# Peptides against a protein of PDB entry 8HF1: the designs that were tried, part 285

Target 1, 320 residues: chain A of PDB entry 8HF1
Amino acid sequence: NVMLYATKPTEVMVSFPHQEQVLTVTRLISAEIEKFYVSLDLMNIGVQPIRRSKSLQCLRDPSKKSFVKQLFNDFLYQMKEYGIYAASIAIISLIVEFDIKRRQAETLSVKLMHRTALTLCEKIRHLLVQKLQDMTYDDDDDNVNTEEVIMNFSTPKVQRFLMSLKVSFADKDPKDICCLVFVERRYTCKCIYGLLLNYIQSTPELRNVLTPQFMVGRNNISPDFESVLERKWQKSAIQQFRDGNANLMICSSVLEEGIDVQACNHVFILDPVKTFNMYVQSKGRARTTEAKFVLFTADKEREKTIQQIYQYRKAHNDIA

## One batch from the design tools (peptide; made by RFdiffusion4, then SolubleMPNN)

Design b2_p28_5_s3 (from b2_p28_5, 14 letters changed)
Fold by OpenDDE base, seed 3:
Structure b2_p28_5_s3 (fold): chain B 320 residues (1-320), chain A 28 residues (1-28)
Amino acid sequence: as target 1 above (320 residues)
Amino acid sequence: MEEEERRRKAEEELEKVEKKREELLKKD
């Protein structure tokens, strides 16, 4: 059931069923990560040198262990919220990051910690790919990137999102499309980007219609940690979206006030709207007369979501 | 008409995917 709210932009709420059953592979992977956390807590990595940033804010460098746990917790979230297909893409980002951290390790103990994390990621990747192959007749990795596999191994939320894209954009002129997709987490941008590339390539009605890009918002908390590569990627992605070479942009933050992004005709909020600011800023990107603002909610959370969106709409109208 | 027909087709496709997914989850 699509609830249409008569506000500019048009607000659309898409409900999806709650997933009660969890795949055995997901339970296995979760248990392997929990076992790894116990092992990680027992690892002696010594006292880590506090990198004094020249700025007087002693941001406690997150313990190297806390960072490893954060990445696996983010992966577990993605596997739960988006499904095992998205998780098969997300795990590659962990592999890359742990390999970088392994190479940058100042001590043998820290190098070993990141190597152990990397070995677990490779095991997880194998378990995920093997499960995706259960639907394919051929053992080739490329054969798992079909519309059928993507849909069956995605969560109900992601299934409804992909169907909403197909309904909204099938056989349209690419020039008439300006779409934003908001997600909560930084790593979700790249994961959903990879999923969309494969889905679009497998869906004839979208293959020459949608060109996705992703942008990770500036981490205002730590500009010093933005790699030169990430800054170059962000600039290139923004430019491609401005030039119309990309017509779908995935963002983890509201594009900062001052990133002049063209008036969007579609805004999808893939994750729950947790703040009034997120609601106002994301909705404020849907600037065309026929703009759609699409929200996704679990059936169990539907009433709570309706009430929350009503409160945000009321508060926005009281300020405007 | 075209968007409503596309929506109907997508709902029918989604119901098929949901049924197939339930069958996969029962076999796992």
Scores: peptide ipSAE 0.384, ipTM 0.881, DockQ to the pose 0.726
Fold by OpenDDE base, seed 2:
Structure b2_p28_5_s3 (fold): chain B 320 residues (1-320), chain A 28 residues (1-28)
Amino acid sequence: as target 1 above (320 residues)
Amino acid sequence: MEEEERRRKAEEELEKVEKKREELLKKD
């Protein structure tokens, strides 16, 4: 019964400009992925043995082509929504996945498919890193992880998010911070986590203030070896956040799965709120007297976002 | 005062980043 008396968090809507100009590297990468899809459709993978996999994805595509396309589509989404810096981190997750799938391949044709996907990922990584180096005077790979590079190669949404973190948390006591960051997609958790690690390390005002962790939804975990690692990581990340060893948690759909996350003083919704449940659950974690609930919206979508949030507030007040 | 000053500094940083980004996009 204590949940009904929780002080309503302060809702903040941060607007960001729509980026109209697309980098040439982004167009090149998109075109290379499209060419790869044409090649992938022409690949004869043969009849795959029907393994009784408990995962719905393994049941739908015995050729595993749809899964390969899904990973690249998720990468393209991340590159578009978060920028090429986040994409340079996101591509590493694809490299790891395709290398695992290549090693686990039961047929030469499936092995070749994953090898071709992996080769494309390495090409994409090289193109991204080269573009990040255009702002660095030194040829050293270590110099791309500066605050300046991160900010310039991030989308306006991510820039406003990083600035909101800096404004909110600069030089604060780490113990006074309990922050949630909600994202829509599981793969976004990893790339935003990597981006935040590098940003925090490059930002003196945050370096000893924010300790990020990430958690992905269990329903999206494939039943392979990587899924066991992800489940172990998820359990460890939750425990670190509960113990106060981490004070910022990046979450994808975690609350919908009934994972108990502690009450927080800051909740950031990095992606558009698509469901009433996500709105209620995420907002319901901002329970302190000074709790902030921060939403991000493109300027062009601001009115639509305001109307949608108003409808969710009304529906929540009618049920409460 | 301190949060407002941090906000002002962040807005000035964003303006610098936006200008550099526009220059980068013009060279691309």
Scores: peptide ipSAE 0.402, ipTM 0.887, DockQ to the pose 0.699
Fold by OpenDDE base, seed 1:
Structure b2_p28_5_s3 (fold): chain B 320 residues (1-320), chain A 28 residues (1-28)
Amino acid sequence: as target 1 above (320 residues)
Amino acid sequence: MEEEERRRKAEEELEKVEKKREELLKKD
């Protein structure tokens, strides 16, 4: 069900069914991660030497275990919120991160901890890919990137998001499209970006119409080589979006950091609007009456979401 | 007309995907 509100921009709420049933593979993966947490808690990695030149993060996690748990908790969230297809992409980001941390490990015990995390990520990846292949008769990994596989193994929220893109942008001139997609978490930007690349390539009506990019918030917390690459990526992605070489930008909380993105004709909020600032900043990117501001809500939370958005709209009108 | 027709097709596609998903969840 789509609810339209006469606002500047036009506010659209897309409802999706709440999913209570969980795939066996998702339960198995969750159980393997919980077993890994028990093993991780038993690991003695010793006291890590704090170098004065290392960021405040190394002071907050002297055991480096909390960061490992955070990445797996973020993965579990993405698997739940976006589905097992998105999870198959999200796990690659964990593999990359743990491989970096394994190579940067100052002790054999920390190196072993990250190796164990990597081994679990590879097992999870194989379980996910195997489940995606249940719909394909051919063992080719490329065959799991079909529109059918993406749609069947995505959550009802992601399915409705993808269909909303297809409805909104099929057969449009790429130059007339300026789309923002807001997500809550930085890792979701990369995950949804990879999902969209595969979906656009598998969907003829969107081929050469949508060119996605992603932008993650400045993690002031990781001064590492990754933060320099992320800053370079952000600058490049923003420039491509300004030049019209990209017409869909996936963003996390980046608008709070004063990144100047042009006015957009479509703004999708893929995750729940948790703050008034997120509502105002995201909606403020859709400046025309013809611009669409699209929200996604579970049917069970629809009334609560409507009331929350009404309160934010009222508060915004009282300040404006 | 074109956006409404695309929306109708999208709803029909979603219903097919929902049915397939329910079948997948029953086999699992």
Scores: peptide ipSAE 0.409, ipTM 0.891, DockQ to the pose 0.693
Fold by OpenDDE base, seed 4:
Structure b2_p28_5_s3 (fold): chain B 320 residues (1-320), chain A 28 residues (1-28)
Amino acid sequence: as target 1 above (320 residues)
Amino acid sequence: MEEEERRRKAEEELEKVEKKREELLKKD
């Protein structure tokens, strides 16, 4: 019985200012999505049943509209929580998803619904990219993927996260780094991954230091919609992280019990720790005394966050 | 812009992100 003394990682709490000022582009995009929801509710997406029964009862599949709204709601969340730079990456994932759904559409009405969603996504993408270009001085360098643009168009939380990466990992040996980044939502993994790729490439001190990867937790909710490609990607991503070919892994907090991700020397919790299980699962990946467990909190929520983490720490010590 | 050209641009932007990943992995 080697009682693995649960070497308690060093807990670090990074505070960030609450951003009260919302960019005009963010308000405009939100208003366009709300207008789209009104139009979407009016759309007749009645599925003609393939079967011969003469009753033209167009079965409305509310799930198809609900899915479209879910994707845009997730986008709105990402734009709010991570900023317009992250939103410019997130919108591409919506474009890809709606194009797949448009191609798979069995009816003209469903095809048109997804086409309308795509048209909105392209408008949103244009508005975001145009706003990111406001920081480009040279008309000739269309490169919105600079450290400056990323930092300026990210939320204070994301800015502090990126700074924490730079401070923690600048000019280090890649082999000495095993980093986990936990996020709440599935789609945030890919969004933050794209942001990190661009940030690392634009940051000389990190370019040859951090190799990011992402894994999407298996959503138990829809095993049928997990493409064979997504499952292959997850297995490959985990294997690359195990083999040391990636040293930073972005995970949704819904890591199924049983994804053995290695013990890491850094664990970042980018989103609020909402559950005891999330606290235990994420913190349990930082197994050494030298390991850092980094939390982010708004200054206005600092006391509440401290109290919540204290309660989780107490509950964890009472079980251990 | 035709739907195909919009798709191509979205795929190219995604591919740029993937290529950047592959380039980083080749340097290690």
Scores: peptide ipSAE 0.021, ipTM 0.492, DockQ to the pose 0.017

Design b2_p28_5_s4 (from b2_p28_5, 15 letters changed)
Fold by OpenDDE base, seed 5:
Order: structure tokens, then sequence, then C-alpha cells
Structure b2_p28_5_s4 (fold): chain B 320 residues (1-320), chain A 28 residues (1-28)
């Protein structure tokens, strides 16, 4: 029960400017996805055979169109919240998913739907990579993974998060680091993990200092092979973090489901704290004497965030 | 002292990144 830990970590709130201007590539990609939704709604894929899987798979959209739209909506969210560099990583996960769904398609119409989605993802990937390359003089794919490109094409929130990592952990002993990074969405865990791998590799002061892992929530939607692989990955990632083979863990609300991780010295909340439980569960992981609990807020939302955290802190002190 | 120096260096780096972003957004 994380509520019982009286350890008061140092709370830090990092403000970031609101970015009003949107890149032309982001507008183009959003418009291509909206055009695809119109085309997707017009696709006649027929009544899908209800696979009576013995598990609660009954919540699958009988059209499978809602799942396609969900993946693109999650991508659009990541592109907006984390930037086009993070989006270039996120789109690869959609490519992999739609290729799997294309191969598993029971009907020609469903196969064509997933093929069209895949072709759109490949176009989006090309548009993103091309824009990342506009900053590199060399056409080599390896040049898009520089600290400069990552920083320039990340949102102000992500820039300040990366700088907070650099300030906090540059040239430290890896054994002295136990860091959690909380994100709202499960797909963000893998996206930020890929971004951090590239950032750490491009940042000499963090090379061999930070070893990230990620933990994704159980995919209740695909209980068979994906759930076994995801469960094995989660178990392995948690074990590596417990053994000190990883010292930074990216996680979503999965820790509310009773996953016990060790006491951490740093907890970053990359996305807004929406619930009292998230506040208590995440803050309750910062248990060392010098533990830091770091929040990120847009300048325009700063006062609202301060008031919300004050209410959560008060409610926590009334229970503890 | 060292963390404070790193914070000041990071603030300067962020200001430079913000300037570069504004220039990128003007060229886009």
Amino acid sequence: as target 1 above (320 residues)
Amino acid sequence: MEEQKRLEEAEKELEEVEKRREELLKKD
C-alpha cells in the first residue's frame, strides 16, 4: 500500500512554453489521416465472423475499423504531445501492427483495409524522416538520431524532460540511479523508450549512465500471442530494473494495478496527473531521503496544475 | 554547486534550442 509511506520527496514543477505554431508536416499528416478516415468509413468490409474466442474478446469492433482509428488517434496524440521525432518512432509501431493484422486477415476486404492503413503509415514515416533530414547535411538515416535533431523536433515538454535527465544524471554512477518516468498512455511508453535510447546514445554524458526500460500495460484486446510476449517482456523489464541492469523505467498507470517496483530516487511525471491515485502511487515510489518528484506543466496551465497538486497533497496528508 | 551550474547550462541550451525552433518554424 503506497499510501502508507510518509517519505516526502522534493516536489519540482518544470514549466514549458505553449507552442502555438504547428509544423506544416504535422498539418499534412493530420490531413492525410482525416482523408483516410473518410475512405475507411466508405469501405465495405462486411460482417466480420465473430471469432468466439473463450476470452472477453467480445469488445472488438465487429468492423475492426475502430481499432484502426484508435491506433491513428493515438499516433496523432503522440505527434502533438511529444513532437515529430517521437512520431517517427511511434509510426513504426503502427507499421508493425498493421502488417501483422494484414497477414492475419480472414477476408480480402479486411486485408485491403490493413494494407491501405499500412501504406498510409509508410507515407507518414517518409514525410517525418524527410523533415528530420532537412536539418542534416548528410542523407544517412543514422544522422537523424543526433541530440540536435531530437531536441529541435521534440515539443517544449520533451525538451525540458530530456534536459532534466541530463542535469540530474550526467556523469553519475549508474548504480546510484533509480528513476521512474510515468506517462498516461501505454503506447507512449514504447515511443519515449525509443526516443530515450537514441537521446542517451547521442549524449556522451548519459552514455553508460542511463539504461532505460519500458513497461506496457496488459493488452486485454489481444490475449493470445501478444499477451504472452507482452507478459514476458514486462516480467523481464521489471526484473532488469530490480537487478539494476536497467535504472530508468518508463511506465503508464500499470503501477496502479499493483506492480511492485523498488524505491526510487527520481520520479518524473511526463503527462498531467489526472487522478489522486496517480499522484499518490507515483509520488509514493519516490522513497529515498533525497528523492525528487518532477512534474511538467504548460505555462498556461501552471496555476491550475499548482491548485490541483495542492488539493492532492492536502487530501494525502488527511489520510496519512 | 555542480547541479546549479548544470541547471544554468541547461537553461542556456534550452534558450538556444528555442531560438533554433523559432527559426525552423519561420522557414517551414
Scores: peptide ipSAE 0.361, ipTM 0.876, DockQ to the pose 0.693
Fold by OpenDDE base, seed 3:
Structure b2_p28_5_s4 (fold): chain B 320 residues (1-320), chain A 28 residues (1-28)
Amino acid sequence: as target 1 above (320 residues)
Amino acid sequence: MEEQKRLEEAEKELEEVEKRREELLKKD
């Protein structure tokens, strides 16, 4: 009986400076969204029929206005936490979602609400892209997807994350890499995936090394056509990761319990660890002998983060 | 040895990116 002592992963904490300066474009976009919320609250969309799904759980169908506000709040969070480059990718996801909801609208008033949200998203996209172009020296090179643009228009957290990938994986054999990246929010998976595709393509040392995929949470609740396409895509992404055709998987925390994935050698926690369960589940994926578990913390929160991780480590050792 | 050299190179690259970003923020 070789007791394979499960080697505990090496915990690494990467600190990043607090960003005090906010770009003018970020302030403008935030103000436009706030104005839109005031306008949205004044919109009469009528009484929405409660779609009683035949399933016994009264799923409170979130107010159609509440859903619109949630998407813009998620976007504002992504712009703040990841930067304007990530926001330029995130806004495309909002455009797609609102266009679908516009087409599915049962009333003219709801259709108009989603159209107004789309018009705002298009304006936001233009403002973001225009600001990204401030670093393009050639007026004719619409290619805002350079390593330089990505790094300069990303938050210090994202910069440290990208550099941690470069240091960890430059010129390695793709087969020796099994990396998980945990994020809190569903839409962040798509945003960070798009950012990583562009970063990897622009970074020669990573271009043939990292193949990213993402996994978006199962909306078990919506039997809609979107849920079928998303389920097919999720199944494909997981299979590619199992087969080694993808070696970096971006996951939201809601998926930690549902991912039957192989033992990984790297686990990155891009967002703050909020719960003991998230700590244990994510760390529990770093199972190889030389596995690294990497956390990111703002310098201002470093002491608090160290204390919290120490408490989680102690509690985990007392149960194990 | 290689990982340590890469870490030192990455720290220098981050310092350069931070400087360029501060210059961009001053132009904004």
Scores: peptide ipSAE 0.332, ipTM 0.864, DockQ to the pose 0.725
Fold by OpenDDE base, seed 1:
Structure b2_p28_5_s4 (fold): chain B 320 residues (1-320), chain A 28 residues (1-28)
Amino acid sequence: as target 1 above (320 residues)
Amino acid sequence: MEEQKRLEEAEKELEEVEKRREELLKKD
């Protein structure tokens, strides 16, 4: 069910069924993470030397345990919200992060903690890939990146999102496409980017049509090597999007930081609009009447979502 | 016309994917 609203831009609400049933692999992974949290709480990491590095992150978690839990909680969220295919990509980001933190570890106990987290991530990756292979005839990891596997192991929200891209952009000139995809979380940008790369490559109608990029918010809080790479990536991704070398940009709530992104003809809000500012800023990127502003809602939350969007629209019209 | 046709094709494809998914969830 697609609801069209006569607004500037054209607002579209795509409904998806609420998923109550959870795969056994998802339950197993969640249980393994919970067991790991119990083990992590019992780990004696000792008093870490407070390096007076002005990074507020080192000051907030002297044990570095809360950061490990945050990454796994973000993974669990992505697995729930986007499905096990997106989770198979999201787990790679955790592997990379924990390997960096393992190499940066100042103590053997912290190094061991990150190694244990890595071992769990590798186990999780194996469980996810093995489940994705249930739809493949060959044991080759590359065969899990088919349109069929992506669609079957994605949540109803992600399925409707991918189909909305296919419907909107099949056989269009890449130069006529300027698409934004908004997501709530930073790590979601990376996993949806990886998912879209594989989906576009597996979908003939999109292979030469969509070129995705992603942009992550400036973490002003971490001067870490990752923040420098991300700033370089962000600058490069924005430039590619301006130059027309990319025509789809995945971004988190980054627009608050004054990133000048061009006006777009399509804006997808993949996650629930939680704030009026997010609504105004994301909608403000779709400047023409022909531009589409697409929202996704669970059927159970449809009425509540409609009321919330109506309130935001009214408030926006009272200010404009 | 083409977008509407693609939308109808997409709705059918989603229905097939949902059926397959329900079967996968029953076997799991």
Scores: peptide ipSAE 0.359, ipTM 0.873, DockQ to the pose 0.676
Fold by OpenDDE base, seed 4:
Structure b2_p28_5_s4 (fold): chain B 320 residues (1-320), chain A 28 residues (1-28)
Amino acid sequence: as target 1 above (320 residues)
Amino acid sequence: MEEQKRLEEAEKELEEVEKRREELLKKD
């Protein structure tokens, strides 16, 4: 029995400056969402039929208002953590979701609620795109999807992440790349995927080098048609990554659900490592000594992050 | 050697982006 000595990947800590300044557009959007919540609380949508989900645990809010608030809260989180460029991508997902919910609305009051949410999302999208255009020099090229715009309107964390990709993968053979990007939240996978598509397309050194995919964990909560499409899409994305048709995979807690992802030569943890399980599972995908396990930390949180990673490393060595 | 040069170039690019961002935040 050759105990395969678990080859410890090279751990890299990338520091980024903490940003305290908030764009006026971000404050305006936050205020419009809060104003919308007040209006939403006043909306009479009637008693919705309690669809007995077979899983006893998630009482779907019969009001459907909590779901609307959750999507906007998730958007506000993305805008804060990843910047207004990522927010401009994230808002499209809300537009799609609210349009679906508007079409699926069983009552006029619920239809109106989702329509009002959709109108707010379109206003937010316009405000974001208008702000992104402040850096477009040519009146004729409304293309906000440039490397410069993406970088300037991304948070320092996202800037350091994008630069780490450029440094790590510029002009490399796509076949030599197997990259995982871990994020905390499911909705972030799609947002960062959209951002990466635009960044890779605008960055010649990464164009035709990186082919991103994302995967989202199974929503055990929604037996609906969306869960079948999501499951098919997840299987397809994982298969493309296994076949080398995609070489960068964005994922959340998907690995906790027993999704078998191959060993990778690069593992990026874009969000803080909050759990021991996330540390072990993500690091366990970087299985060679040449593999890089990259963490991002704010300068202010660097010491705390180092201590936390040390504790996780110690705990892992004590059980191994 | 090449990765180190790319790191140094990326650090300079980030410093320029940070300066431009600070200017954007001052104009905002």
Scores: peptide ipSAE 0.330, ipTM 0.862, DockQ to the pose 0.721

